Peptides against a protein of PDB entry 4M9S. Designs and how they scored, part 13

Target 1, 135 residues: chain A of PDB entry 4M9S
Amino acid sequence: SRGLVGVECITPYSYKSLAMALQRCVEVLSDEDRSALAFAVVMPPGVDIPVKLWSCVIPVDICSNEEEQLDDEVADRLKRLSKRGALLSGKRMPVLTFKIDHIIHMFLKHVVDAQTIANGISILEQRLLEIGNNN

## One batch from the design tools (peptide; aimed at target 1 D113)

Design b1_p14_1 (made by RFdiffusion4)
Pose (drawn by RFdiffusion4):
Structure b1_p14_1 (pose): chain A 126 residues (1-60, 70-135), chain P 14 residues (1-14)
Amino acid sequence: SRGLVGVECITPYSYKSLAMALQRCVEVLSDEDRSALAFAVVMPPGVDIPVKLWSCVIPVLDDEVADRLKRLSKRGALLSGKRMPVLTFKIDHIIHMFLKHVVDAQTIANGISILEQRLLEIGNNN
Amino acid sequence: PSTVETIHVPPPPL
C-alpha cells in the first residue's frame, strides 16, 4: 500500500531503497524490453503462467514474447524461466511492487483491460 | 520518501 518506499531506510547498501537500484536495470534496457517489463505488472506474481497467457499483455507464431521474457530474466534477472512442464515464466514479488508504484498509472488499467479482453477472445475460440 | 522515476510506454493495440 505504499510500495518499497514503505521500508526505505539507511542501510549498509548504497541505495535508500531497492527501487532506486532497480531504476537503472530498467534504464539500460532495450526500449521494447522496457515495454514488456512495463506491462508484466498486471500479472500474477509468484505464479507460474504460460507464454500465451503472456502473449496477451506483452507488446510487438508468438514466441517473441518468450524471447523478450528471456532477455528480461538474463538482464537484471527480472523475470524467471522454468523450462517444463510447459514453457512458462514468472514474476517474482519485489520485482512487482517495484513496477506497481513505478509504471504509469494508466498503463496499469490498460493492461488489466487488454488482458480481460484477450482472455475473452480465447473464450470465443470455443 | 524518495522519488522514483515513472516508466512511460504506449500500450499495445487490441

Design b1_p14_1_s1 (made by RFdiffusion4, then SolubleMPNN; from b1_p14_1, 5 letters changed)
Fold by OpenDDE base, seed 3:
Structure b1_p14_1_s1 (fold): chain B 135 residues (1-135), chain A 14 residues (1-14)
Amino acid sequence: as target 1 above (135 residues)
Amino acid sequence: PTVYKTIVVPPPPL
């Protein structure tokens, strides 16, 4: 009795899993945009997050101490990510916000290094406390 | 003055 060897399900889809498709999308990003996407994992999925909060965790190399320049640079990175499929979704009104979808967030939880996630959360918490104390 | 520390985290191996 020849045991039924693994039935390769020929899927008409180019990718066997959504994860593979997402991996390909991430691979074509620049190093800076990939880094930004990695830190997006610290944000709650499905929530429109203001750029101000994104600026707490998105790594940008700016020499200026101007907060507006930081926000602009972060916004530009997030805009680029929003143009790459469903990685992020942007909303301009009433305030510029970006949202990470649950599917993308779940993907990032599996592929982003645990230490990176922990660091990102720690940084976000610290920055939020600082913002809260200054308001 | 909010000192913005550049967080250089090496990209996780994707």
Scores: peptide ipSAE 0.028, ipTM 0.535, DockQ to the pose 0.044
OpenDDE base, seeds 1, 2, 4, 5: peptide ipSAE 0.024, 0.023, 0.023, 0.023; ipTM 0.522, 0.516, 0.511, 0.523

Design b1_p14_1_s2 (made by RFdiffusion4, then SolubleMPNN; from b1_p14_1, 7 letters changed)
Fold by OpenDDE base, seed 1:
Structure b1_p14_1_s2 (fold): chain B 135 residues (1-135), chain A 14 residues (1-14)
Amino acid sequence: as target 1 above (135 residues)
Amino acid sequence: STSYKVIKVPPPPL
């Protein structure tokens, strides 16, 4: 049974209103949470992304090189962002994942600095390769 | 014209 794909159309007016609301939400975030949100732009929208992959691009300063500590700190940041409603959506089961919605992703593409986006993509690619080669 | 605040973030440490 092929499920009917519902197409949701967003009007320019709705987008403008949402963009203004999102801009305000971004402004009240802490610097670290705002940074995390910014780098969400490098993730594919609408996909449940494991925390391990988020940890590749979320800027976290940890005292230890322990991967587990990094993932935990990243998860905490993403959890806070998920409490802001439409910014991120988290799932706890079966694996802890976070998803950026298409609308939010589109917004971020307009407001995140191009160099930040480029850097984030490059870092993600590099770190993914490293993870893949260490097996 | 809607103005957007550009978010600039330094890359995560390697």
Scores: peptide ipSAE 0.236, ipTM 0.792, DockQ to the pose 0.454
OpenDDE base, seeds 2, 3, 4, 5: peptide ipSAE 0.198, 0.111, 0.224, 0.228; ipTM 0.776, 0.667, 0.790, 0.791

Design b1_p14_1_s4 (made by RFdiffusion4, then SolubleMPNN; from b1_p14_1, 5 letters changed)
Fold by OpenDDE base, seed 1:
Structure b1_p14_1_s4 (fold): chain B 135 residues (1-135), chain A 14 residues (1-14)
Amino acid sequence: as target 1 above (135 residues)
Amino acid sequence: STTYKTIVVPPPPL
């Protein structure tokens, strides 16, 4: 958590260096993890988001429609992302959550295509409505 | 039936 606070006062020079570093981090990801990272842009930055909500937007190919298996697979992907640099921050207790930092979110807004963002938002909205109607 | 279609997100244009 403390490491990113020092990066918020980014000079233009440090920003360019950080952007290049982030690009390299993204390039070494698997296609699946890269896709997960791309969809993280639809989440509000700086907020601890429960895995259940992440599962609404993270693309996972699961054979079963069991919600528990989906959450586990999504959690595994997000955990991998959290271990690679400062892409995501995970919190295990009291509830498993993941957070995208503002700087990463800003980076993603520039590198993720607008259509992907729009699709992700649409999917999130749709699934949130479905969750809300089941309660 | 939430068919999580694998949205193949093309890698961000580098």
Scores: peptide ipSAE 0.023, ipTM 0.534, DockQ to the pose 0.040
OpenDDE base, seeds 2, 3, 4, 5: peptide ipSAE 0.021, 0.017, 0.019, 0.020; ipTM 0.531, 0.488, 0.515, 0.537; seed 3 fails the geometry check

Design b1_p14_2 (made by RFdiffusion4)
Pose (drawn by RFdiffusion4):
Order: sequence, then structure tokens, then C-alpha cells
Structure b1_p14_2 (pose): chain A 126 residues (1-60, 70-135), chain P 14 residues (1-14)
Amino acid sequence: SRGLVGVECITPYSYKSLAMALQRCVEVLSDEDRSALAFAVVMPPGVDIPVKLWSCVIPVLDDEVADRLKRLSKRGALLSGKRMPVLTFKIDHIIHMFLKHVVDAQTIANGISILEQRLLEIGNNN
Amino acid sequence: PLKPPTNPSIKTVS
């Protein structure tokens, strides 16, 4: 209910809070990977979820979502790969409340909608 | 149908 700023203190660390640190990991990022990361906010954290359940919210055969989610986990270790039972990724929690009070307030609602939309279109496949 | 933005903004933490 306030993000990582709820716990920021003087610590042996050079950063007042972990968000100031993560700030750079996002700054060095490929412009698009900045995009895919900026959207993975609207995902469930600590939950393993498939490439296609991702191909819905991440921008551009759609494995390209996976490629981005791979660079994203290799570069700052921001995401998380889990090869089988099915090629799936996962957003941890700190790497989430970073994005919550950091990603543009509107893009949160837009991800929520673009998803409940593309979810419904997989509802129409049947 | 909607397209996700390709260039979203991210706030700078101070």
C-alpha cells in the first residue's frame, strides 16, 4: 500500500531503497524490453503462468514474448524461466511492487483491460 | 481489438 518506500531506511547498502537500485536495471534495458517489463505488472506474482498467457499483455508464431522474457530474466534477473512442464515464466514479488508504484498509472489499467480482452478472445475459440 | 503500447513510461524513483 505504499511500495518499497514503505521500508526505505539507512542500510549498509548504497541505496536508500531497493527501487533506486532497480531503477538502473530498467534504464539499461532495450527500449522494448522496457516495454515487456513495464507490462508484466498486471501479472500474478509468485505464480507460474504460460507463454501464451503472456503473449496477451507483452507488446510487439509468438515465442517472441518468450525471447523478451528470457533477455528480461538474463539482464538483471527480473523474471524467471522454468523449462517444463510447459515453457512458463514467473514474476517474483519485489520485482513486482517495484513496478506497481513505478509503472505509469494508466498503463496498469490498460494492461488489465488488454488482458481481460485477449482472455475473452480465447474464450471465443470455443 | 487493442494493441498494447510499445513505449510505456516508467517513473523515476528518487

Design b1_p14_2_s1 (made by RFdiffusion4, then SolubleMPNN; from b1_p14_2, 6 letters changed)
Fold by OpenDDE base, seed 2:
Structure b1_p14_2_s1 (fold): chain B 135 residues (1-135), chain A 14 residues (1-14)
Amino acid sequence: as target 1 above (135 residues)
Amino acid sequence: SLKPPKNPKILKVE
């Protein structure tokens, strides 16, 4: 299957300027938030993704196997990232969702290591299958 | 499994 020709995102910002700005934003993040941001690259850009799906790939350390706690912790991380402006955009209604913009996604595709991306995709696929089989 | 995935390598912005 021919990979979908990625729609080139037109930005008024130069790549260099954007990269520098994003670098500064990333540098001030905590390790856990940086990790969350890294795995955000596996999500399709421009799509409002429910927290439940984010929870499939965002690494969080929880003391229980409770799904509700997982979603809450993931949501908190994504909320923190959204407060950094263009990193993520959150939407509370009708369902709590987060979206990664094309520009940020393109940036992440370049700065996140290929193995991390591959692992994230694999994990997402596996967990989506599990969710699907349990329904 | 609700286990978190392995943490990625720290983002290196060049």
Scores: peptide ipSAE 0.062, ipTM 0.725, DockQ to the pose 0.407
OpenDDE base, seeds 1, 3, 4, 5: peptide ipSAE 0.035, 0.037, 0.036, 0.040; ipTM 0.639, 0.632, 0.651, 0.665; seed 5 fails the geometry check

Design b1_p14_2_s2 (made by RFdiffusion4, then SolubleMPNN; from b1_p14_2, 4 letters changed)
Fold by OpenDDE base, seed 3:
Structure b1_p14_2_s2 (fold): chain B 135 residues (1-135), chain A 14 residues (1-14)
Amino acid sequence: as target 1 above (135 residues)
Amino acid sequence: SLKPPTNPKIKKVV
């Protein structure tokens, strides 16, 4: 099992070793999946996030403006990431959700471009506001 | 387009 839930970095050595391992995991991803992983940094760690909220920030290129197609494409990307060990944890019931582990999130905060993080947060905030106004 | 208007970047871990 590659799950890192509940694990903490307690030494600089363990941090460096983990970072190296995660770097290798990221390098073998497709460009699209790596991009999706980058934007996962804007989500709170340890929380089961519905696909609908992931769809606010995961960059997908779809021809249709149908929301269902967006969610399906996002779910497929997140599912692929969840198959890469501790990168994401998926849950199908009661609602399809994905969760980023604290350790992975901490790694992403260090390696994702600062402007990407800032943009992702801004996009998420904007989309959440729009969703909130429509509900 | 429903694509977010940003280009994600990941740095090399050094």
Scores: peptide ipSAE 0.037, ipTM 0.629, DockQ to the pose 0.469
OpenDDE base, seeds 1, 2, 4, 5: peptide ipSAE 0.035, 0.034, 0.036, 0.034; ipTM 0.625, 0.622, 0.622, 0.625

Design b1_p14_2_s3 (made by RFdiffusion4, then SolubleMPNN; from b1_p14_2, 5 letters changed)
Fold by OpenDDE base, seed 5:
Structure b1_p14_2_s3 (fold): chain B 135 residues (1-135), chain A 14 residues (1-14)
Amino acid sequence: as target 1 above (135 residues)
Amino acid sequence: PLVPPKNPVIKKVV
């Protein structure tokens, strides 16, 4: 059976309507939650990503060098985003993960600054290498 | 940890 890869073509109309609705959701966010949402664009859409990997790119100001505090603060931000306009989807079992859907990711790809995206990817790559070398 | 950017990261959709 040849699986028809249904190319869901988002029409320009659907995109414009989505952008307007999502813009309103983004405008009511705090600066810190808005920044967290922006960096979510560096993650692959449709994949359940562990909090540990989110902690590599979500901007947080933590005074403590304790890794557990970093993951907790990141998880709190992602939880807040998941409660607002379905910006993220969280799973608690078997491991705490968050997922960005393709629609939200497509929106972010258009509205997040290109240099920010590039920087976020570079930071993610660097930190993944560090994690891989320490394990 | 990554420090938040000084400038707006998300552009206003015009």
Scores: peptide ipSAE 0.028, ipTM 0.592, DockQ to the pose 0.371
OpenDDE base, seeds 1, 2, 3, 4: peptide ipSAE 0.025, 0.029, 0.027, 0.035; ipTM 0.594, 0.588, 0.597, 0.605; seeds 2, 3, 4 fail the geometry check

Design b1_p14_2_s4 (made by RFdiffusion4, then SolubleMPNN; from b1_p14_2, 7 letters changed)
Fold by OpenDDE base, seed 4:
Structure b1_p14_2_s4 (fold): chain B 135 residues (1-135), chain A 14 residues (1-14)
Amino acid sequence: as target 1 above (135 residues)
Amino acid sequence: SLVPPRNPKILKVE
């Protein structure tokens, strides 16, 4: 099975085991899915985040500037990641959301490039501000 | 508004 079993507690052993499992999982991802997973680190763990907010940081290559297409593409990527078990947890109702687990988030904080994290946070903050100003 | 380009670095595998 390519899926990852979630862990509820954080121990050195659990982390190492999870890290190994995640390493294998990451290796089989496409480049685009790996990138999406990397940027998941900028989201707060344990929080159901609407796709609209994910779209602020998930890198997608779209031919159109239509926001609807962006959200759909982002959702598809996140759905693929969620199918791999503990990577993401998706909810469809009442609003399509995805949540990153605390342990997965800890893993990402460890393995994602620091500059990527910093840039991702900056981009998220900027885009959130823009969204807020437009509403 | 235009969607800004996004070029993230990949995950570092231990």
Scores: peptide ipSAE 0.041, ipTM 0.651, DockQ to the pose 0.328
OpenDDE base, seeds 1, 2, 3, 5: peptide ipSAE 0.036, 0.037, 0.032, 0.039; ipTM 0.642, 0.650, 0.647, 0.651

Design b1_p14_3 (made by RFdiffusion4)
Pose (drawn by RFdiffusion4):
Structure b1_p14_3 (pose): chain A 126 residues (1-60, 70-135), chain P 14 residues (1-14)
Amino acid sequence: SRGLVGVECITPYSYKSLAMALQRCVEVLSDEDRSALAFAVVMPPGVDIPVKLWSCVIPVLDDEVADRLKRLSKRGALLSGKRMPVLTFKIDHIIHMFLKHVVDAQTIANGISILEQRLLEIGNNN
Amino acid sequence: EVAEKLLENLKKLE
């Protein structure tokens, strides 16, 4: 209910809070990977979820979502790969409350909608 | 546009 700023303090760390640190990991990022990351906010964290359940909210056969989610986990270790049962990724929690009070307030609602939308279109496949 | 907005927000953390 306030993000990482709820716990920022003087610590042996050079950063007042972990968000100030993560700031850079996002700054060095490929412009698009900045995009895919900026959107993975609207995902469930600590939950393993498939490439297609990701192809819905991440921008551009759609494995390209996976490629971005791979660079994203290799570069700053921001995501998480889990090869089988099915090629799936995962957003950890700190790497989430970072994005919550950091990603543009609108883009949160837009990801919520683009998803409930593309979810419903997989509802129409049947 | 989204990338730029994200960079603006990141600068607020500085």

Design b1_p14_3_s1 (made by RFdiffusion4, then SolubleMPNN; from b1_p14_3, 4 letters changed)
Fold by OpenDDE base, seed 3:
Structure b1_p14_3_s1 (fold): chain B 135 residues (1-135), chain A 14 residues (1-14)
Amino acid sequence: as target 1 above (135 residues)
Amino acid sequence: SVVEKLLENLRKLR
């Protein structure tokens, strides 16, 4: 997975090779981490997004009722993904954020189930609008 | 804002 860092899709051959490598990376993920990665497809590529906003769409199966613990669980998943080469990139300062790169995002658009994408869009939009109304 | 960027992206995905 580390070999993906700095790879550019400048030819169809390069793209195919990169896609195969990414698929292998995805296959070795846990179900929970793979699910989190799938929902990253609804995020804009190249944008540093704070964990709070990731928490709006990343599914958490079992967590406490406290919002703070939810964010921590989401952060842990995203951190694990960021350790898998170019899947995600994290920044700790000034605030903890995660970003999906354009190449990875393009890959996800092709491999993530259409229903998952649709659901992710609906959920994220609803939650973002609620946040906006509360501010 | 980041929120605005997210919402704009969602419109593009639909």
Scores: peptide ipSAE 0.706, ipTM 0.955, DockQ to the pose 0.036
OpenDDE base, seeds 1, 2, 4, 5: peptide ipSAE 0.700, 0.703, 0.702, 0.699; ipTM 0.955, 0.955, 0.955, 0.955; seed 4 fails the geometry check

Design b1_p14_3_s2 (made by RFdiffusion4, then SolubleMPNN; from b1_p14_3, 6 letters changed)
Fold by OpenDDE base, seed 3:
Structure b1_p14_3_s2 (fold): chain B 135 residues (1-135), chain A 14 residues (1-14)
Amino acid sequence: as target 1 above (135 residues)
Amino acid sequence: SVVQRLLENLAKLR
């Protein structure tokens, strides 16, 4: 199956019009999904990231003693976001991953508050370093 | 690795 060469759609839309459209998409999200999307700003755009690594930064209100249950909850949130157009792109094979596109990432950098970004960076870095030390 | 790429990205965001 010839992979459809993703035609980089040169969007004729002005950056301003695109931002307004994205803002409307964000406004209809639940609070928990919007929060998850905000923290996606600390992920590199265009990279397929396993759910386990997303779980390092996505806040989950459900306190579960089982790590696997936390990953499932995170996956559900990311799946919902992926159904909202270009917010996230999910891949099921070979491993479930999600990525944020450059356009969405650029939007988030403008709308997510600096404190949230700083917190996300600190949390993710700490957890990644812990993973690295255990390997 | 993906982990290393994530760490490098975080350094750029600071």
Scores: peptide ipSAE 0.706, ipTM 0.955, DockQ to the pose 0.039
OpenDDE base, seeds 1, 2, 4, 5: peptide ipSAE 0.705, 0.704, 0.702, 0.704; ipTM 0.955, 0.956, 0.956, 0.955

Design b1_p14_3_s3 (made by RFdiffusion4, then SolubleMPNN; from b1_p14_3, 5 letters changed)
Fold by OpenDDE base, seed 3:
Structure b1_p14_3_s3 (fold): chain B 135 residues (1-135), chain A 14 residues (1-14)
Amino acid sequence: as target 1 above (135 residues)
Amino acid sequence: DVVKKLLENLEKLR
């Protein structure tokens, strides 16, 4: 079966079918990967985002105190998501980045809990501002 | 700048 990558939502029927397919994909994810996907809703669709910036919002429950290991754990989660159809697309060169597509992002906006979205916005904004001030 | 794009997107989500 060809991945959802080529499906254009031209009709309401197509949209409904796509949403159902995406829901099934989400349901089979681990809790950790599903959580990571939920927070992807705060990222702009269609933008290649480096792992370092993903690490600003992706929750990691257990990690070493080393910042480098945090990025690796986040990268692993995002890689797993990228292997699940069109949930994310990854690029390894020139730097490791991940991108959420518009269709997936639209889906997430409808299914992700409002409080999760609000929390993600607050966390990401704070961390980005801190990075900006340190540069 | 990617960071700028991220911040702008957050404003749209609020």
Scores: peptide ipSAE 0.703, ipTM 0.954, DockQ to the pose 0.036
OpenDDE base, seeds 1, 2, 4, 5: peptide ipSAE 0.699, 0.699, 0.700, 0.702; ipTM 0.954, 0.954, 0.954, 0.954

Design b1_p14_3_s4 (made by RFdiffusion4, then SolubleMPNN; from b1_p14_3, 6 letters changed)
Fold by OpenDDE base, seed 3:
Structure b1_p14_3_s4 (fold): chain B 135 residues (1-135), chain A 14 residues (1-14)
Amino acid sequence: as target 1 above (135 residues)
Amino acid sequence: SVVQALLENLAKLR
């Protein structure tokens, strides 16, 4: 059995170069997906977050009164983002979750406008408190 | 809990 030799990957790109690449990736997104990505800035990096909690902050313009349909729409948006390289990382089992990586999160903190961040914080905090009180 | 982690993160962002 050949032992796996760990290859240390050294990135030849500076953070600045990576940021430029990420900016281009964001620019080609739909308005809805770009908006969803912007609000991802209020999530803690490196944490697998259930779709239910993502639905607290992801804006949905067209949604039925059914909560399940809201979650499905949010999941679809997050899934599309996860297909765009390192923007998000999805996990299906045991529960459908999505995670934002540290590098992407750092990028978003610099490019997302302060008002959007503030709104996202307020909305998420309110929804989380409501969930906590109902459990 | 995940909820608590989210709340703590929000406090850091302010």
Scores: peptide ipSAE 0.685, ipTM 0.951, DockQ to the pose 0.038
OpenDDE base, seeds 1, 2, 4, 5: peptide ipSAE 0.683, 0.683, 0.681, 0.683; ipTM 0.951, 0.953, 0.952, 0.951

Design b1_p14_4 (made by RFdiffusion4)
Pose (drawn by RFdiffusion4):
Structure b1_p14_4 (pose): chain A 126 residues (1-60, 70-135), chain P 14 residues (1-14)
Amino acid sequence: SRGLVGVECITPYSYKSLAMALQRCVEVLSDEDRSALAFAVVMPPGVDIPVKLWSCVIPVLDDEVADRLKRLSKRGALLSGKRMPVLTFKIDHIIHMFLKHVVDAQTIANGISILEQRLLEIGNNN
Amino acid sequence: SVTVPTSPTIKSVS
């Protein structure tokens, strides 16, 4: 209910809070990977979820979502790969409350909608 | 039909 700023303090660390640190990991990022990360906010964290359940919210056969999610986990270890049962990714929690009070307030609602939308279109496949 | 934005904004942390 306040993000990582709820716990920021003087620590042996050079950063007042972990968000100031993560700030850079996002700044060095490929412009698009900045995009895919900026959107993975609207995902469930600590939950393993498939490439297609990701192809819905991440921008551009759609494995390209996976490629971005791979660079994203290789570069700052921001995501997480889990090869089988099915090629799936996962957003951890700190790497989430970073994005909550950090990603543009609108883009949160837009990801919520673009998803409930593309979810419903997989509902129309049947 | 929907299109996902390619350039979202991320706020800086101070």

Design b1_p14_4_s1 (made by RFdiffusion4, then SolubleMPNN; from b1_p14_4, 5 letters changed)
Fold by OpenDDE base, seed 3:
Structure b1_p14_4_s1 (fold): chain B 135 residues (1-135), chain A 14 residues (1-14)
Amino acid sequence: as target 1 above (135 residues)
Amino acid sequence: SVTVPTNPKILKVE
C-alpha cells in the first residue's frame, strides 16, 4: 500500500476566494466541458493519467465506435479544460497525460453531485476490469 | 467502450 504522501497545497488564496473563482470558471463552461470536469473527480489527484484511462470516464458522443476517435475527442475536451488554467494540467511527452490538482479535486468533491461521483467510480471500476480481463 | 453523456451536475458554491 503506497502511503498517500500528504501533499500540502499552499495557496495564496483563501479557500473561499478560490472556490468563488472556480465557481465562476465552471459557470462559463459548455455543458459538454462541465460534464467532463465533473467526472474528473473520480481520478486520483496529482497523478499524470494517460488519455486512454480518462476515456473510461469522460462522457463523449462520437459518431463511430472507433477507439481512436474516442481518445481524440476525450483529449480535445481535456485540452479545453487545461486552457482554463488550474482546472487540469496536460503533458504531451512522453505520452499525452492530464492531471487534476489536489485543490481542484477537493473542490470537485464538494460540488459534484454525490450520485454522479458514485456512478463515475462504478463505471471506472467496471471498465478497468474489462481492460484487465482482455490482457 | 464508448462513454455517453449522463448529464452530470455540479452544484453552485455559495
Scores: peptide ipSAE 0.035, ipTM 0.619, DockQ to the pose 0.489
OpenDDE base, seeds 1, 2, 4, 5: peptide ipSAE 0.029, 0.030, 0.023, 0.028; ipTM 0.627, 0.581, 0.604, 0.612

Design b1_p14_4_s2 (made by RFdiffusion4, then SolubleMPNN; from b1_p14_4, 5 letters changed)
Fold by OpenDDE base, seed 1:
Structure b1_p14_4_s2 (fold): chain B 135 residues (1-135), chain A 14 residues (1-14)
Amino acid sequence: as target 1 above (135 residues)
Amino acid sequence: SVTVPTNPKILPVE
């Protein structure tokens, strides 16, 4: 399975300094929000991704398997992340989307466990195929 | 519920 390759960027800021600041943000997240952030690494950076696609990789424990409830819960998590350390950028129009910045994505590529990344890519690929087959 | 079979992990910065 081929993972999504992102575009690397150059930052004028010290990577170590930025990483330390981001680490502090990660440490104060809930377990659920931290999990959501970890799987954000499988998304292409700099792209406005619809909530529907985020729901393919973000783990959610909800009482109902209704799609509407899933998307709402995912959206809530992404909204919380967008308020922390500029981890995500939300856009409401024309469709609710979230985007991961290249710098944040680069950080995640280095700190997220390799097995987590591999699993996330596999899950995303599988669920995208399912969506394609059901349409 | 829609869950991932493994717990994701973010490693500490060195």
Scores: peptide ipSAE 0.332, ipTM 0.788, DockQ to the pose 0.488
OpenDDE base, seeds 2, 3, 4, 5: peptide ipSAE 0.040, 0.041, 0.035, 0.158; ipTM 0.640, 0.621, 0.613, 0.736

Design b1_p14_4_s3 (made by RFdiffusion4, then SolubleMPNN; from b1_p14_4, 7 letters changed)
Fold by OpenDDE base, seed 4:
Structure b1_p14_4_s3 (fold): chain B 135 residues (1-135), chain A 14 residues (1-14)
Amino acid sequence: as target 1 above (135 residues)
Amino acid sequence: PVVVPTNPKILPVE
């Protein structure tokens, strides 16, 4: 069993209508931002997640392996996604966090390929365990 | 860099 499971929600919007609208939004994203959005599916919906934890699953190709640069690049991607309406919600205080809403998460669960979801969850779980063991 | 599988696919809406 996977450690993270999606939560079902009821929406006033039909799935088809919502999916079509979101699909159009996704189509205009850059490849990098679209990839970041895809991996957002592995995060629990409705939870304010610190950027450090997002950096565990958001694919970033940076020249430097410095963790600070990784977090900054991840934050920039998530900020761009947050500017696309309901895709993500960001908070700056007390720490920079981002949250994926249930409705967006539900959409992603249906459109992100199963292998990507499985890989992302596995990677997140592994990295969280590593962080937990080091604390 | 922390390598996560690149090129995730968001499938077309059915």
Scores: peptide ipSAE 0.209, ipTM 0.744, DockQ to the pose 0.554
OpenDDE base, seeds 1, 2, 3, 5: peptide ipSAE 0.099, 0.053, 0.037, 0.034; ipTM 0.698, 0.666, 0.624, 0.630

Design b1_p14_4_s4 (made by RFdiffusion4, then SolubleMPNN; from b1_p14_4, 7 letters changed)
Fold by OpenDDE base, seed 1:
Structure b1_p14_4_s4 (fold): chain B 135 residues (1-135), chain A 14 residues (1-14)
Amino acid sequence: as target 1 above (135 residues)
Amino acid sequence: SVVVPKNPKILPVE
């Protein structure tokens, strides 16, 4: 598996103070939303990512295997996260997308366990290949 | 296929 190479960002705020604030936001999330946020670390920061691609890495437990249901559930989770501070930014036009900012991404790189990051990258790579082969 | 873990861990800020 190959990791994503990102750019570092500069902030006028201290990493320590920002990280503490973000930790508080993470602590009040549900287990499902917290899991979704953790896997956001595998997405490139500053990019508007379609929900379909988010669905490649966001863990869901749904009763149906219908693709439409999967995308709807993922969209709902991402929407909830977008309401929590600056965790995600949603955009509806031209298509529904969500973006993780560089600062949040940098935070996640430090706090998400290494095995989760490695697994998430591997899953994303595999599912992107499947999409490319099947469509 | 690779299965996504249900409960990934987010560590506390040091």
Scores: peptide ipSAE 0.243, ipTM 0.775, DockQ to the pose 0.573
OpenDDE base, seeds 2, 3, 4, 5: peptide ipSAE 0.037, 0.041, 0.240, 0.040; ipTM 0.658, 0.661, 0.782, 0.666

